# Ledger of designs, part 228: peptides against a protein of PDB entry 6O8C

Target 1, 262 residues: chain A of PDB entry 6O8C
Amino acid sequence: VGLRYEKISLPKIHPRYDLDGDASMAKAVTGVVCYACRTASTLLLYQELMRKGVRWLVELVKDDYNETVHKKTEVVITLDFCIRNIEKTVKVYEKLMKVNLEAAELGEISDIHTKLLRLSSSQGTIESSLQDISSRLSPGGLLADTWAHQEGTHPRDRNVEKLQVLLNCITEIYYQFKKDKAERRLAYNEEQIHKFDKQKLYYHATKAMSHFSEECVRKYEAFKDKSEEWMRKMLHLRKQLLSLTNQCFDIEEEVSKYQDYT

## One batch from the design tools (peptide; made by RFdiffusion4, then SolubleMPNN)

Design b2_p30_7_s2 (from b2_p30_7, 9 letters changed)
Fold by OpenDDE base, seed 1:
Structure b2_p30_7_s2 (fold): chain B 262 residues (1-262), chain A 30 residues (1-30)
Amino acid sequence: as target 1 above (262 residues)
Amino acid sequence: SAELEAERQALLEEAAKDGIDVEELASLGK
């Protein structure tokens, strides 16, 4: 899970006035910031896709939950019906027992009744577990997906656009430095402009890298970490739901063994 | 020129606001 990207850093910008060196440096800076723009875009896209996936998974798990609840309810109805029938049978045999008849049968039916009551008690535990799961899935619960909207970068942040603006400024200076290099020697005034452009380049590049690092990469990593954690918890929850479903089936199967006695 | 120096000073001030190393920035203009 997650995108891999290369760690990038700005080349050293030397204070020495060197038209060839400055052009090369500017080219390198342009490349780095260009990569940052593309990477920022990719990271944003990934997060948007993940948010969609998160929403989808939430709905899926909710469906699983509802299915489990439905199954539990079905089993409860069946079990209650069986218990009621056995209780009626017990009463009949108790009356017969008073007349010294059917003692062995009464014992058997009574044992079944006891077993059914135990199964009924286990249903209470399942209900409690389902309630816990419901609480965790509810808004504000431990498995809420609010983090997906809070963490990471969003299109509204316009990080890519901001970086692109800086890249445009840097690129412009790079092309100027290419021209300056071609001139081989600059007049005093042009030299001063070149030096100032170099300062602007440093400014824009540094700003771009800081923005990329702090607003794009860092936030992405936070989103990624949170998403992985949340995903693990959600998968575990699904396993819990499956376990509860299986318990319901087990109870249903056990109850079916006693239906012949009702 | 005086105008260029004014622009340079403005850049340095802006850099300072953005937390950029102003000393390093200034050194590039020498």
Scores: peptide ipSAE 0.576, ipTM 0.966, DockQ to the pose 0.815
Fold by OpenDDE base, seed 2:
Parts: C-alpha cells; sequence; structure tokens
Structure b2_p30_7_s2 (fold): chain B 262 residues (1-262), chain A 30 residues (1-30)
C-alpha cells in the first residue's frame, strides 16, 4: 500500500569551466528537481486523501460500535425478562410439588433456567469486550487518530512551493547556461558570472534535494508506516464488533426458543 | 569584481548555515 516513487539523485557537478558540460548538467539538474516537485505534490495529496479516509473509517467504526451496543441492550432486556418469567414458573411448580404433582415439567423448566443463566453470563463477556473497544476508540486510546494529524507532510508546510521556488532559480540558470553555450566564448566578466551561477545552481539544487528527502519523503514514509499499522488494527476491531453482534443475534435466537415456556 | 566576490562570500555563508558542503561549493567558483 502506498505510492511508489523513483529514487532521484543529482548529477555530478564538475568544477571545470565547460560551457557545454555546464549546460547539460544544468538541464539534468532541472529535470531532477522538477521531478521532486511533482513527486512532493503527489505525496502530499496522497496523505491528505488518507487523512480523509482515516476520519471516515473512525466514524464508520463508531457507528458499528453504537449499533452493537444497541443490539446488546435489546438482547439483555429480552433475556432478563425471560429469566424472570422462568423463575416465577419454577416457584409455582415447586409449590405444586408439595401437593404431590409430577416433577417432570419442573425438571425441564429448571434446565431451561440453567441455560438462560449461561446465556446471561455470556452477556457479561460481551459487555467487557465492548468496554475494551470503547476505551481503544476513545481519545488517547490505542486506536486514536491523532497520529494522522501529526505524522507526514501538510499543506501548511508549503514544501511544494518551497521546492518550486528553488526550481525556478535553477531553471533560470539553466536557460542562462544555454545562452552561454550558444556564445561559445565568454568575456572574462561573463565567465566569472557563469562560475558564480554554477555555485548558485549547486546551492539551490542541494537545498532542494535535502528538503525533498528530509521533509517530503522521510515524513511521508513515516506516515505511511503508521497508517498501515493503524488500518490493520482498525479492521481487526471492526471484525471483533461484527463477532459480538453475531453473538447477540445467536443469544436472541436461543431465547426465542424458550419464550413459549414463559 | 569586488561586488561579485562579496556575493560569493554571502552565498558561502548561507550554505554553511544550511549545512551544505562549503568546500565543494567554493571549488565550483574557481
Amino acid sequence: as target 1 above (262 residues)
Amino acid sequence: SAELEAERQALLEEAAKDGIDVEELASLGK
């Protein structure tokens, strides 16, 4: 998962004064930094989209949680009602046994009561699981999405704009070197300017590459790693919620079988 | 020119602040 990008490096900048070589070098540098700008923009866009996705998924899981809680509550009410009714019935039959009535029906009802109590015990486990999930989703919990706002690059960092400024400077020097090449020979003063421009080119290019690597790529990779880990955990949690929901339905179905005895 | 040399020196100083290899940068101006 994630965007693939090519590793880029600057061409070697030679100290030798060579109008043809310098023009070619400048062209190559321009291309590399241009790629860095585009890549930085793409990486930023990806992260922004992922942040939206994270928020969406959090809301989705919260909705799932609420639905599960609602279903659990419904089942608890139904189960408790059934248990109370069975207990009343047991008491009635116990009184009847004192008058020498057959105990066969009492045994059956008692068994049902025992089964219902077991189901009730399972509800406690479901409740505990839901509480755990709630704690994980809560602010400061293990599945909090605070990392999405902290990790990676953001539009406010203006990384793309910063790179673009450097690219503009580099491009300007490239066009000048193209003109210098066309002149074939420069006067002494023009030669000195050319050499200085070469220094500026090196400076801007190095700065651009460092910025790209450290502020764009590195941070993106960190964001990507965190997002993948978080996503796996969230998906697992969603599966847990589904399992809990299914358990509630199973209990409801079992209870419905015994409602005829109440 | 003296002006150009001053600009070069300024660039070298900025490069140093940014952690850029100043020796390599200086070599390109020769």
Scores: peptide ipSAE 0.575, ipTM 0.966, DockQ to the pose 0.814
Fold by OpenDDE base, seed 5:
Structure b2_p30_7_s2 (fold): chain B 262 residues (1-262), chain A 30 residues (1-30)
Amino acid sequence: as target 1 above (262 residues)
Amino acid sequence: SAELEAERQALLEEAAKDGIDVEELASLGK
């Protein structure tokens, strides 16, 4: 789901002194490093947006959790009340049974009581599930969002700015090489300077590509992988919460059927 | 130029510190 980018590599820098070739090479290098700068910026932006999304989703899921807990609590109260009322009714009918009255009704009420107790037991499972979810969402839990702050690249790293500095150096050399090309032939001293500039170009370009690969791309990929994994888990958790909510509604509906007996 | 050579040497030293292929870098100056 992450941003797609093209793998880039530097052109071969030949040791041969060739004013035309060197100018062309420098142009190509400038283009590659320029692309790296733009890509790094885009990757950074994506990560920052994703971090915002992560925070948003965490809050959303927490709200969902709280709503589910509230619903569960409501159902527990209702169910417990219903159970208590049915138990009172059972006791009354048991007394009547001693005088051989209302035997059939007692059986029905007793069955309802049994069903309600079963529903109550299911609430324990729901509670356990909610506790598990709470644990996962808690600080240090499996679904903590601490990774979003740790993984990837950040504006404070100044990676784009560092690359831009290197690009500026490279660009200056490129422009010089264009001038050198226009001269067709350089004096010995100027030739030596040109060769040295070529070394500087190689140095800056290599440094830029290493920085891009190691500090931008690699870290971005790590962030991307973590975000995808985390997102899948969060979506699954939301489904679990929905399931628990539905279970609560189902129990509430079933309990409502027995309210006429209370 | 002695000055240029000094600068070249400085560049090579920095490249070495940064883990850049110094041999390749040096070859470009010939």
Scores: peptide ipSAE 0.577, ipTM 0.966, DockQ to the pose 0.813
Fold by OpenDDE base, seed 3:
Structure b2_p30_7_s2 (fold): chain B 262 residues (1-262), chain A 30 residues (1-30)
Amino acid sequence: as target 1 above (262 residues)
Amino acid sequence: SAELEAERQALLEEAAKDGIDVEELASLGK
């Protein structure tokens, strides 16, 4: 399902010079950008954990694949051996039939041979399916995990650090506005500085929110969507492997019924 | 001061590069 986060927006920054209002506004802005920093950090952590999970699942599915291939190989060997023995038996009975002794028995053995050949054909289908799965799991395949390294946000992007720098600037201005509020009235020069700080606050806050939305949230959502799709496909592939394994067991069981004739 | 005005203009120029609403930004300095 992924992480849930609240929608955030900056409070309106009014052009009116108001020491009380500006302090309150700055406090609110600080809170919003602080939340953005924390959220960005959490989203990054989630993605890193998911990347580990993706790698783990790839290895798990590869193991499942190898087990299925191994089982298939065993069945092929057993089946081929059984077919060869039945073919030898058929040849012997064909010679005996020329003497008109065991026609009914030859028919039974021939029927078994036909059934074994059908099983061999099914094995070919399993082989083809395994090859398809292998191609999908291979580097560059449809189920490769290359996207996990490309999509989303990464520690190397330093998004959290960038937001933190902006937050620090905003926080500094907020504390100055608290001091300004406490003075009740500023001299002309200090008033001009206060107004300039308000401009800087707007600049840093807007930059922070844009960075958060475009470089953190948007990329996270893209990563999340892609990961969910990929995960569903991988789970389906595991089910396919299980089905193939079961088919191998079914073939093996059926072959075992005919081993008495070999 | 002249220095403050220069810094203000520099901020407005940077804001423009970043696609920030320069008019709104400028209004906050009045």
Scores: peptide ipSAE 0.574, ipTM 0.966, DockQ to the pose 0.821

Design b2_p30_7_s3 (from b2_p30_7, 10 letters changed)
Fold by OpenDDE base, seed 4:
Structure b2_p30_7_s3 (fold): chain B 262 residues (1-262), chain A 30 residues (1-30)
Amino acid sequence: as target 1 above (262 residues)
Amino acid sequence: SAELEKEKEELLKEAEKDGLNVEELASLGK
């Protein structure tokens, strides 16, 4: 799970003054840092897309929750209605039983009443479970998506732009080194400039790689790990909601068996 | 410039072909 990227390293930079070698090295460095820029951009895009996905999933789960609550409410209303009707019937039959009539029927109705009350009790458990789920989904809850806004890299960090600046500096030096190579030999002053630029190149490259690793890759990995953990929890919660929904359907089906008495 | 971008893309492709390891690069940056 997650975006795969290749691990990149800087080529070895030799301290020796060598126009051909320095040009080749600079080219390689440019390539590596270019890859870092592209990768950083891709990683950022991935995270932004994932954040959208997270928001989408939150809304989906909220909808599932609301549907479950609705179904639960429907069943409660139906069940309560049935209970009330059965209770009325029980009272009538109890009066009849005083005159030794309908005793067997009263027993059956009383059993139904008991079963309905048990079903009603189970609704309390469902309600408690729904409340727990609601608390977890609420702001500040365990399944809040605040991590998605905190973890990882963000456009506001300007990491890609920072890397691009460094890449530009490196590229400029590379182009100069290409020119220097074409000259085959430099005057003393130009040689000193070349040596200085080589040091700058190294500095920029090192800075780019450090920034890429510490501010892009590391944070991306942290985001990925958090996202995976959160996703697992959300999937589990969805299963819980489904279970609760199914329990409501089961209760509804059971109540329907007693429709002739209600 | 368009030329610079083209060259960057070429360099990127070359770098990808060379199998540059990001972790090794990171180690060099420390």
Scores: peptide ipSAE 0.026, ipTM 0.587, DockQ to the pose 0.034; fails the geometry check
Fold by OpenDDE base, seed 3:
Structure b2_p30_7_s3 (fold): chain B 262 residues (1-262), chain A 30 residues (1-30)
Amino acid sequence: as target 1 above (262 residues)
Amino acid sequence: SAELEKEKEELLKEAEKDGLNVEELASLGK
């Protein structure tokens, strides 16, 4: 589940010198960029937590895989042993048939042998499926987690810190504009400084919003989409592993029914 | 937005009239 955030935009900036309007505008800009900073921080935290979750899930699925492989191996050993014993029994009964004509018993044992061979064939399919899963989980595979380290934003990008610097500059200008408003009228030199600061405010604000949108929000959304897709595939893979495990148990149970003949 | 760019241009014109260093300010926004 992704984080929800509000779409933000800069307020209208009037080009005309107006102490009251400029103070109000600066206040609004400060609020917007402050929200951007907080949002960027939250989005970053979310991504870091998701990366931890991804690593955890990879290890969990690897454990499931190993358990399935272990069970499959046990079943193969048991099945092969049973097949060998049935084959010996078939040979004995073939010899007895020559003497006692016990064709009915030989037929039953031969049918069991045929069933066991079919079960053995299914093991090849299970093995192929496990190999496919292994390849998908391996480095460079379709379910590799390399994307989690590449997509999105990272602490090393210092996006929050960059936005905070811009916010500090904007806030300073806002406080000055509050003072200017309180003076009601400025001397010529002070008016020129005010106009200059208004331009600085604009550039800081636009830079902040551009950075927030392009380097924070966009990358977060890409990360979110990729993580959701990957997570669905991983959960499906776990279900496949469970299915393979169950198939192994089913084969083991069926083989156990024929152990009395071995 | 186009509206924001228009406002920017008006601000720049006012700054130029007052002899402010617009180029330096532009560098701060990048």
Scores: peptide ipSAE 0.018, ipTM 0.482, DockQ to the pose 0.063
Fold by OpenDDE base, seed 5:
Structure b2_p30_7_s3 (fold): chain B 262 residues (1-262), chain A 30 residues (1-30)
Amino acid sequence: as target 1 above (262 residues)
Amino acid sequence: SAELEKEKEELLKEAEKDGLNVEELASLGK
C-alpha cells in the first residue's frame, strides 16, 4: 500500500498590492511549504526503512535457498545410495531366477527400482528450478535489489534541506508582510520593496513545490511501485523454495519406505 | 546555519536572474 500523503497546492497569488491579502497569502504559502518539508522527510524515512526491509528479506531468502539446496543434496545422496543397493539386489535375484527361485520377489524389487528411477528423474526438475531461482537472486538477476539503491530519494540528495532553505526564505517574507500589514500604509519605497518581496515569495514557493513534486513525490511513487512489485516477486519465490523443500521431503519419505529392501 | 545562509543567498541570486523586477530595487539604490 505504501505511505499515504495529502496532495497539496499553492494558494492563488493575486498580483494586486494588498497588505492584508498579501500577509494572509504569505501565511498560507508558508503553511503549504512547511507541510511539503514534513512530508518529504516522512517519505524519505519510509524509503530508508523499506531499504532496510529489502536487505533483510534478501538475506532471509538466500538462507531459505541454501537450506533448500542442502536438503536437495541430502535427498540426492540418499536416493542414489538406495538405487545402487536396489540395483545390486536386482542382479542377485536375476541370477536366482535362472534356477527358478524368488520370481515374485524379483518382480517387486524391479518395480521398486523403476519407482526410484522416476524419483531420481524428478530431481532434475528440482535442480533446474533451483538454478532458475539462483539466477534470479544473483547479482544482475531479475530479483536483484540494486533498484532499492537507485530508485527513490536518498539522504544524500538533501531534498529536505533544500526545501527547508526555501521555507526559510518564504517565512522571512511572511514575517515582513505581517509587519507591513501592521503599518497599514507603506511609504513609496517600502511599497516597492513589498512588491519585490512578493515576487520573491512566488519564486521560492513555485521552486519549492516543483522540487517537492518532481524530486520527492514522483521519485517516491516510483520507488513505492517498484518495491511493491519486487516484494510480490520475492514472496512468490520464497513460496517456490518452500514448495521445492516439501518436494524433497516427500521424496525422502517415499525412499524411506524402500529402505527395508536394501 | 552558515551553509543554509549560503544556499539562501544563491537562491536569491537565482531569483533575481529569473525575471524578478530587479529594476525596482535598482531604482531605489539597492
Scores: peptide ipSAE 0.020, ipTM 0.443, DockQ to the pose 0.125
Fold by OpenDDE base, seed 2:
Structure b2_p30_7_s3 (fold): chain B 262 residues (1-262), chain A 30 residues (1-30)
Amino acid sequence: as target 1 above (262 residues)
Amino acid sequence: SAELEKEKEELLKEAEKDGLNVEELASLGK
């Protein structure tokens, strides 16, 4: 999961004055920084989309949790009702047994009562599991999505715009170097200006690459890593919820087998 | 980074040789 991008580097900038070489170098630098701008924009878009996905998934899992809690509650009510009915029946048969009646049936009903109590005890485990899940989903929990707001790059950082400004400066120098190349020879003053512009080009390019690597790529990678980890945990949690739901259905089905005695 | 710094230093030396204001140019990186 994640966007693939090519590792980029600046061409070597030779200090020697060379109109042809400088124009070619400037062209290459322009291309590299242009790629950085586009890549930074793409990385930002990916992160924004991922943040939307994270929010969506959180709400989905919360809904799943609520459904599981609801189902668990229904099963608890059903179990409690069945247990109470069986207990009443046991008391009646115990009285009948005192007069030497229905002893075999009492044994069977008592066994059912024991089974129902075991099922009821399992509900405590389910409740504990649900509480754990709730704590993990709560604010400040292990599955909180606060990281999605903190990690990575944001539109407010204006990284793309900053890179674009640098690209504009670089492009301007490149176009001037194309003109200089076409002149084939510059006067002394124009040559000095060309040398100054070449130095400016270097600083703009270096600044662009540093900004791209440190503020765009590095932060993106950190966001990506955290998102992948968080996503794995969330998917596992969904599986846990599904398992708990299935356990509730299994208990409900088992209780239904004893309804003829309730 | 180290390679870029070396190239920077070479460019600065060349600029000094040409009588350019290296301090002014260095401020562009801030």
Scores: peptide ipSAE 0.017, ipTM 0.470, DockQ to the pose 0.062

Design b2_p30_7_s4 (from b2_p30_7, 10 letters changed)
Fold by OpenDDE base, seed 4:
Structure b2_p30_7_s4 (fold): chain B 262 residues (1-262), chain A 30 residues (1-30)
Amino acid sequence: as target 1 above (262 residues)
Amino acid sequence: SEELEKEKEKLLEEAKKDGINVEELESLGK
C-alpha cells in the first residue's frame, strides 16, 4: 500500500484587481504548492525505500533459490548412489537366479530399482522448473527488478527542487501582494506591476501543479502499480520454490526407506 | 496533511534504521 496524499487543486484566480483578494489568493496558492513540494518529497522517499525493499527481496528469493538448488543437488547425489548400489545388488541376485535361488528377493530389489529410477526422473522435472525460475529472475527476465530503476520518480529528476524554485517565485509574489495590501491603494504603475505579477503567479502555479501531477503523482502511481504486480509475482515464485524444496524432501524420505538394501 | 506527515516521519525513521542518508530528503520535504 502506497502513501496517502490529498488531491490538491489551485484556488480560483479571479482576473479582477483586488488587493485583499489577490493577497488571500496568493497565500492559498503558496500553501498548495508548498504542499505539493512536501508531497513530492515524501513520494520520492517512499519510492527510494521501496527500491531498497525490492533489492532486498530479490536477494531473499535468490537465497531461497540457492537453498533449493543445494537440496536438489544433495538428493541427486544420494539418489544416484542408491541407484548404483541397487544395480550392483541386482547383478548379484541375477547370478543367484541362475541356480534358482532368491527369486523373491530379486523381484523386490528390482521393484526398488524401478522406483528409484522414477524418482530420478522427477529430478529432471525439478531441474527444468529451477531453470525456468532462474531465467525469470535473471537480468532481462520477467521478474527482473529493472523496472524499479526505470519507473517512478528519482532524485536525479530534481522534481522537488524544480517545484521549490516555482514555490520561491510564488512566495515572492505573495509577499509583494501582502505589501500591496498594506498600502491599500497603489499608484498606476504599481497597479500595473501587480497585475502583471498576478499573471506570473498564475503561470508559476499552473506550471507547478502540472509538473506535480504529471511528473510526480502520475509516475508515482505507475511505480506503485508496478511494484504491487511485481510483488505478487515474487510471492508466487517463492511458493513455487517451496514446492520444489518439499518435493526434494519427499524424494529424500522415499530413498531413505531403501537404504537397507544399498 | 497530518496523516501524510506522520507517514513521512515513519518512513524517515525506517530509512534511518536502514542507514539511508535521508538528510537531503528531510530538508527538502519540510
Scores: peptide ipSAE 0.012, ipTM 0.407, DockQ to the pose 0.017
Fold by OpenDDE base, seed 3:
Structure b2_p30_7_s4 (fold): chain B 262 residues (1-262), chain A 30 residues (1-30)
Amino acid sequence: as target 1 above (262 residues)
Amino acid sequence: SEELEKEKEKLLEEAKKDGINVEELESLGK
């Protein structure tokens, strides 16, 4: 998932003075740099939207975590209460057993007690899992979203504006070259100006392409890769939380079956 | 835009540092 864009390159700039060729070249350069400006803007927008999405997902997962913790706590309280009650019952039946009564009933209650203790043991595993999840979501954890603020391009970088300035300079030269072409032949002084403008155009174009490649595209790709990796991990985490929640419900249901014996 | 003009000025200064005589070219273009 991400934005698809076309790889662009500058046309070859010939050193030879040619009014027709120079006008055509300048037009092509203008087109390429214009595309770079638009693309840079689109890439920036995408990243900003993704950053909002990242923040949203973090809050969602935190909510899921809190709900799971709450459910786990409820189950622990209920289970502990049930265990204590069963233990009292076991003591009563043990006394009856001393007088050779209620042996079968004692066996049943003892089995229930054993099952409840097993359920209690599973709570420790759930707790450990929740602690792991908490650590991953914590600041500095493996699923921290600090990367979203660091990676990629930002509005403060002013990349689009910088490219636009270069585009404006290039466009101005292009329009002059169109006029020069229309004249078919330039006087000596105008010819010299044309040659200098061609050098300026080359400079601006090269700078624009370098900036686009190194400061826009490269950083965008890094951001995209990081975001995809992070997103997969976060979605997996949500599934883990759901699994833990379901385990809590299962324990609660089983405990409810034994409450009649307390 | 004032901001664009500032960026343009910065770029022109950088061009000068890179050995492009922008001032001479601007004077000739007038």
Scores: peptide ipSAE 0.016, ipTM 0.468, DockQ to the pose 0.112
Fold by OpenDDE base, seed 5:
Structure b2_p30_7_s4 (fold): chain B 262 residues (1-262), chain A 30 residues (1-30)
Amino acid sequence: as target 1 above (262 residues)
Amino acid sequence: SEELEKEKEKLLEEAKKDGINVEELESLGK
């Protein structure tokens, strides 16, 4: 999971004055920083899309949770009703036994009562599990999505814009170096300007690469890692919810088998 | 574009602070 990008590095910048070499170097630097800009944009877009996905998934899971809670509540009501009815029936049969009636039916009803009580006990476990899930999804919980707003790069950071400014500066110097190359020989003043521009190029390039690495790539990787971990946990949680839902259905089905006695 | 230009100016100022003689460059270009 995540975007793949190439690790980029600046070409070696030689201090020697060489119009042909400097133009070639400047071209290469321009290419590298251009790639950094594009990559930064792509990484940002990816993160923004992931943030949307995270929000969507949180809402989805909350809906699933609410549905599960609703189903659980329904089953609890049904089960409690059945238990009460069976208990009444047991009391009636116990009274009948005092009059020397057959005990076989009482035994069966008592067994059903015991089974229903076991099912009721399992509902307690389901409730506990739901409470745990709720706690995990709550603000400040283990599955809170606050990290998505904190980790990574954001449009407000203006990393792409900052890199673009540097790229523009570099590109300008590159075009000048192309002109210088075409002149084949520069006058003293123009030569000095060329040398200074080369220093500026180095500065801008270095700054761009540092910014890209530290503010874009590093933060992206952190976001990526966090998102992968969180996503895995969320998917697992959804499976847990599904399991709980299925347990509720199973209980409901089992209770339905005893409806003839309730 | 105006915001980018302002940011460019800031970067150039930072470059000056870092020892790049931008003023000398400007003087040579005149």
Scores: peptide ipSAE 0.017, ipTM 0.489, DockQ to the pose 0.116
Fold by OpenDDE base, seed 2:
Structure b2_p30_7_s4 (fold): chain B 262 residues (1-262), chain A 30 residues (1-30)
Amino acid sequence: as target 1 above (262 residues)
Amino acid sequence: SEELEKEKEKLLEEAKKDGINVEELESLGK
């Protein structure tokens, strides 16, 4: 979803000299650029918070991965132990079969052995899945968080500060235009200064809006889109890890049923 | 802040490059 903000535009700036109109226009411009500054700051803060969240989630998923690997290892050890014990038992019963004893029990034990071997074979699939997940989480992998450091706006870009400078310049001109309006009529030199200040105001305003749109809003939107995509993939991966963990528990439970023969 | 003043100076220089005659304005204000 991300942060919601309103699209802003500059008021129409008329080239005609009008002290009342120019003061009103300057006030409106000041308001718009002020909003841009606040919005840029908010967008930056949001992105910084999201970057922290991304780092947190990466660590969480890595922990989940390690726990899954640990559980898988425990199950492998348990399975191997159980298989070895069953094989020893089979050998003993095979010797007894030579004297026609315990034929029914041997059949049951052999079936258990077959089931255990099938469970052991499934470990290969789990291992492959874990390796795939590891590769995706690794540096340079498909789920690497490098995008979070590259996309969007950063404090080092100084976008808010740059906009603030422009706002200050605009505000100064606005205050002068208020004074000019109060005079109702300016001398020739003051009139010329007013006209030039109006040009400066236009320049600062357009620069502010361009900077806001291109360097703040656009980059934020790119960051937002990338974040949403990455988050969906990470959540899916976490579900995969949970599935693998559950498979390990299922195998462990199945093996526990055969403890009487181990 | 010192950093803001530096950025202000840069903006003024850019304005000059874009055809705004800041010097002329300053002279008129004297």
Scores: peptide ipSAE 0.016, ipTM 0.481, DockQ to the pose 0.113

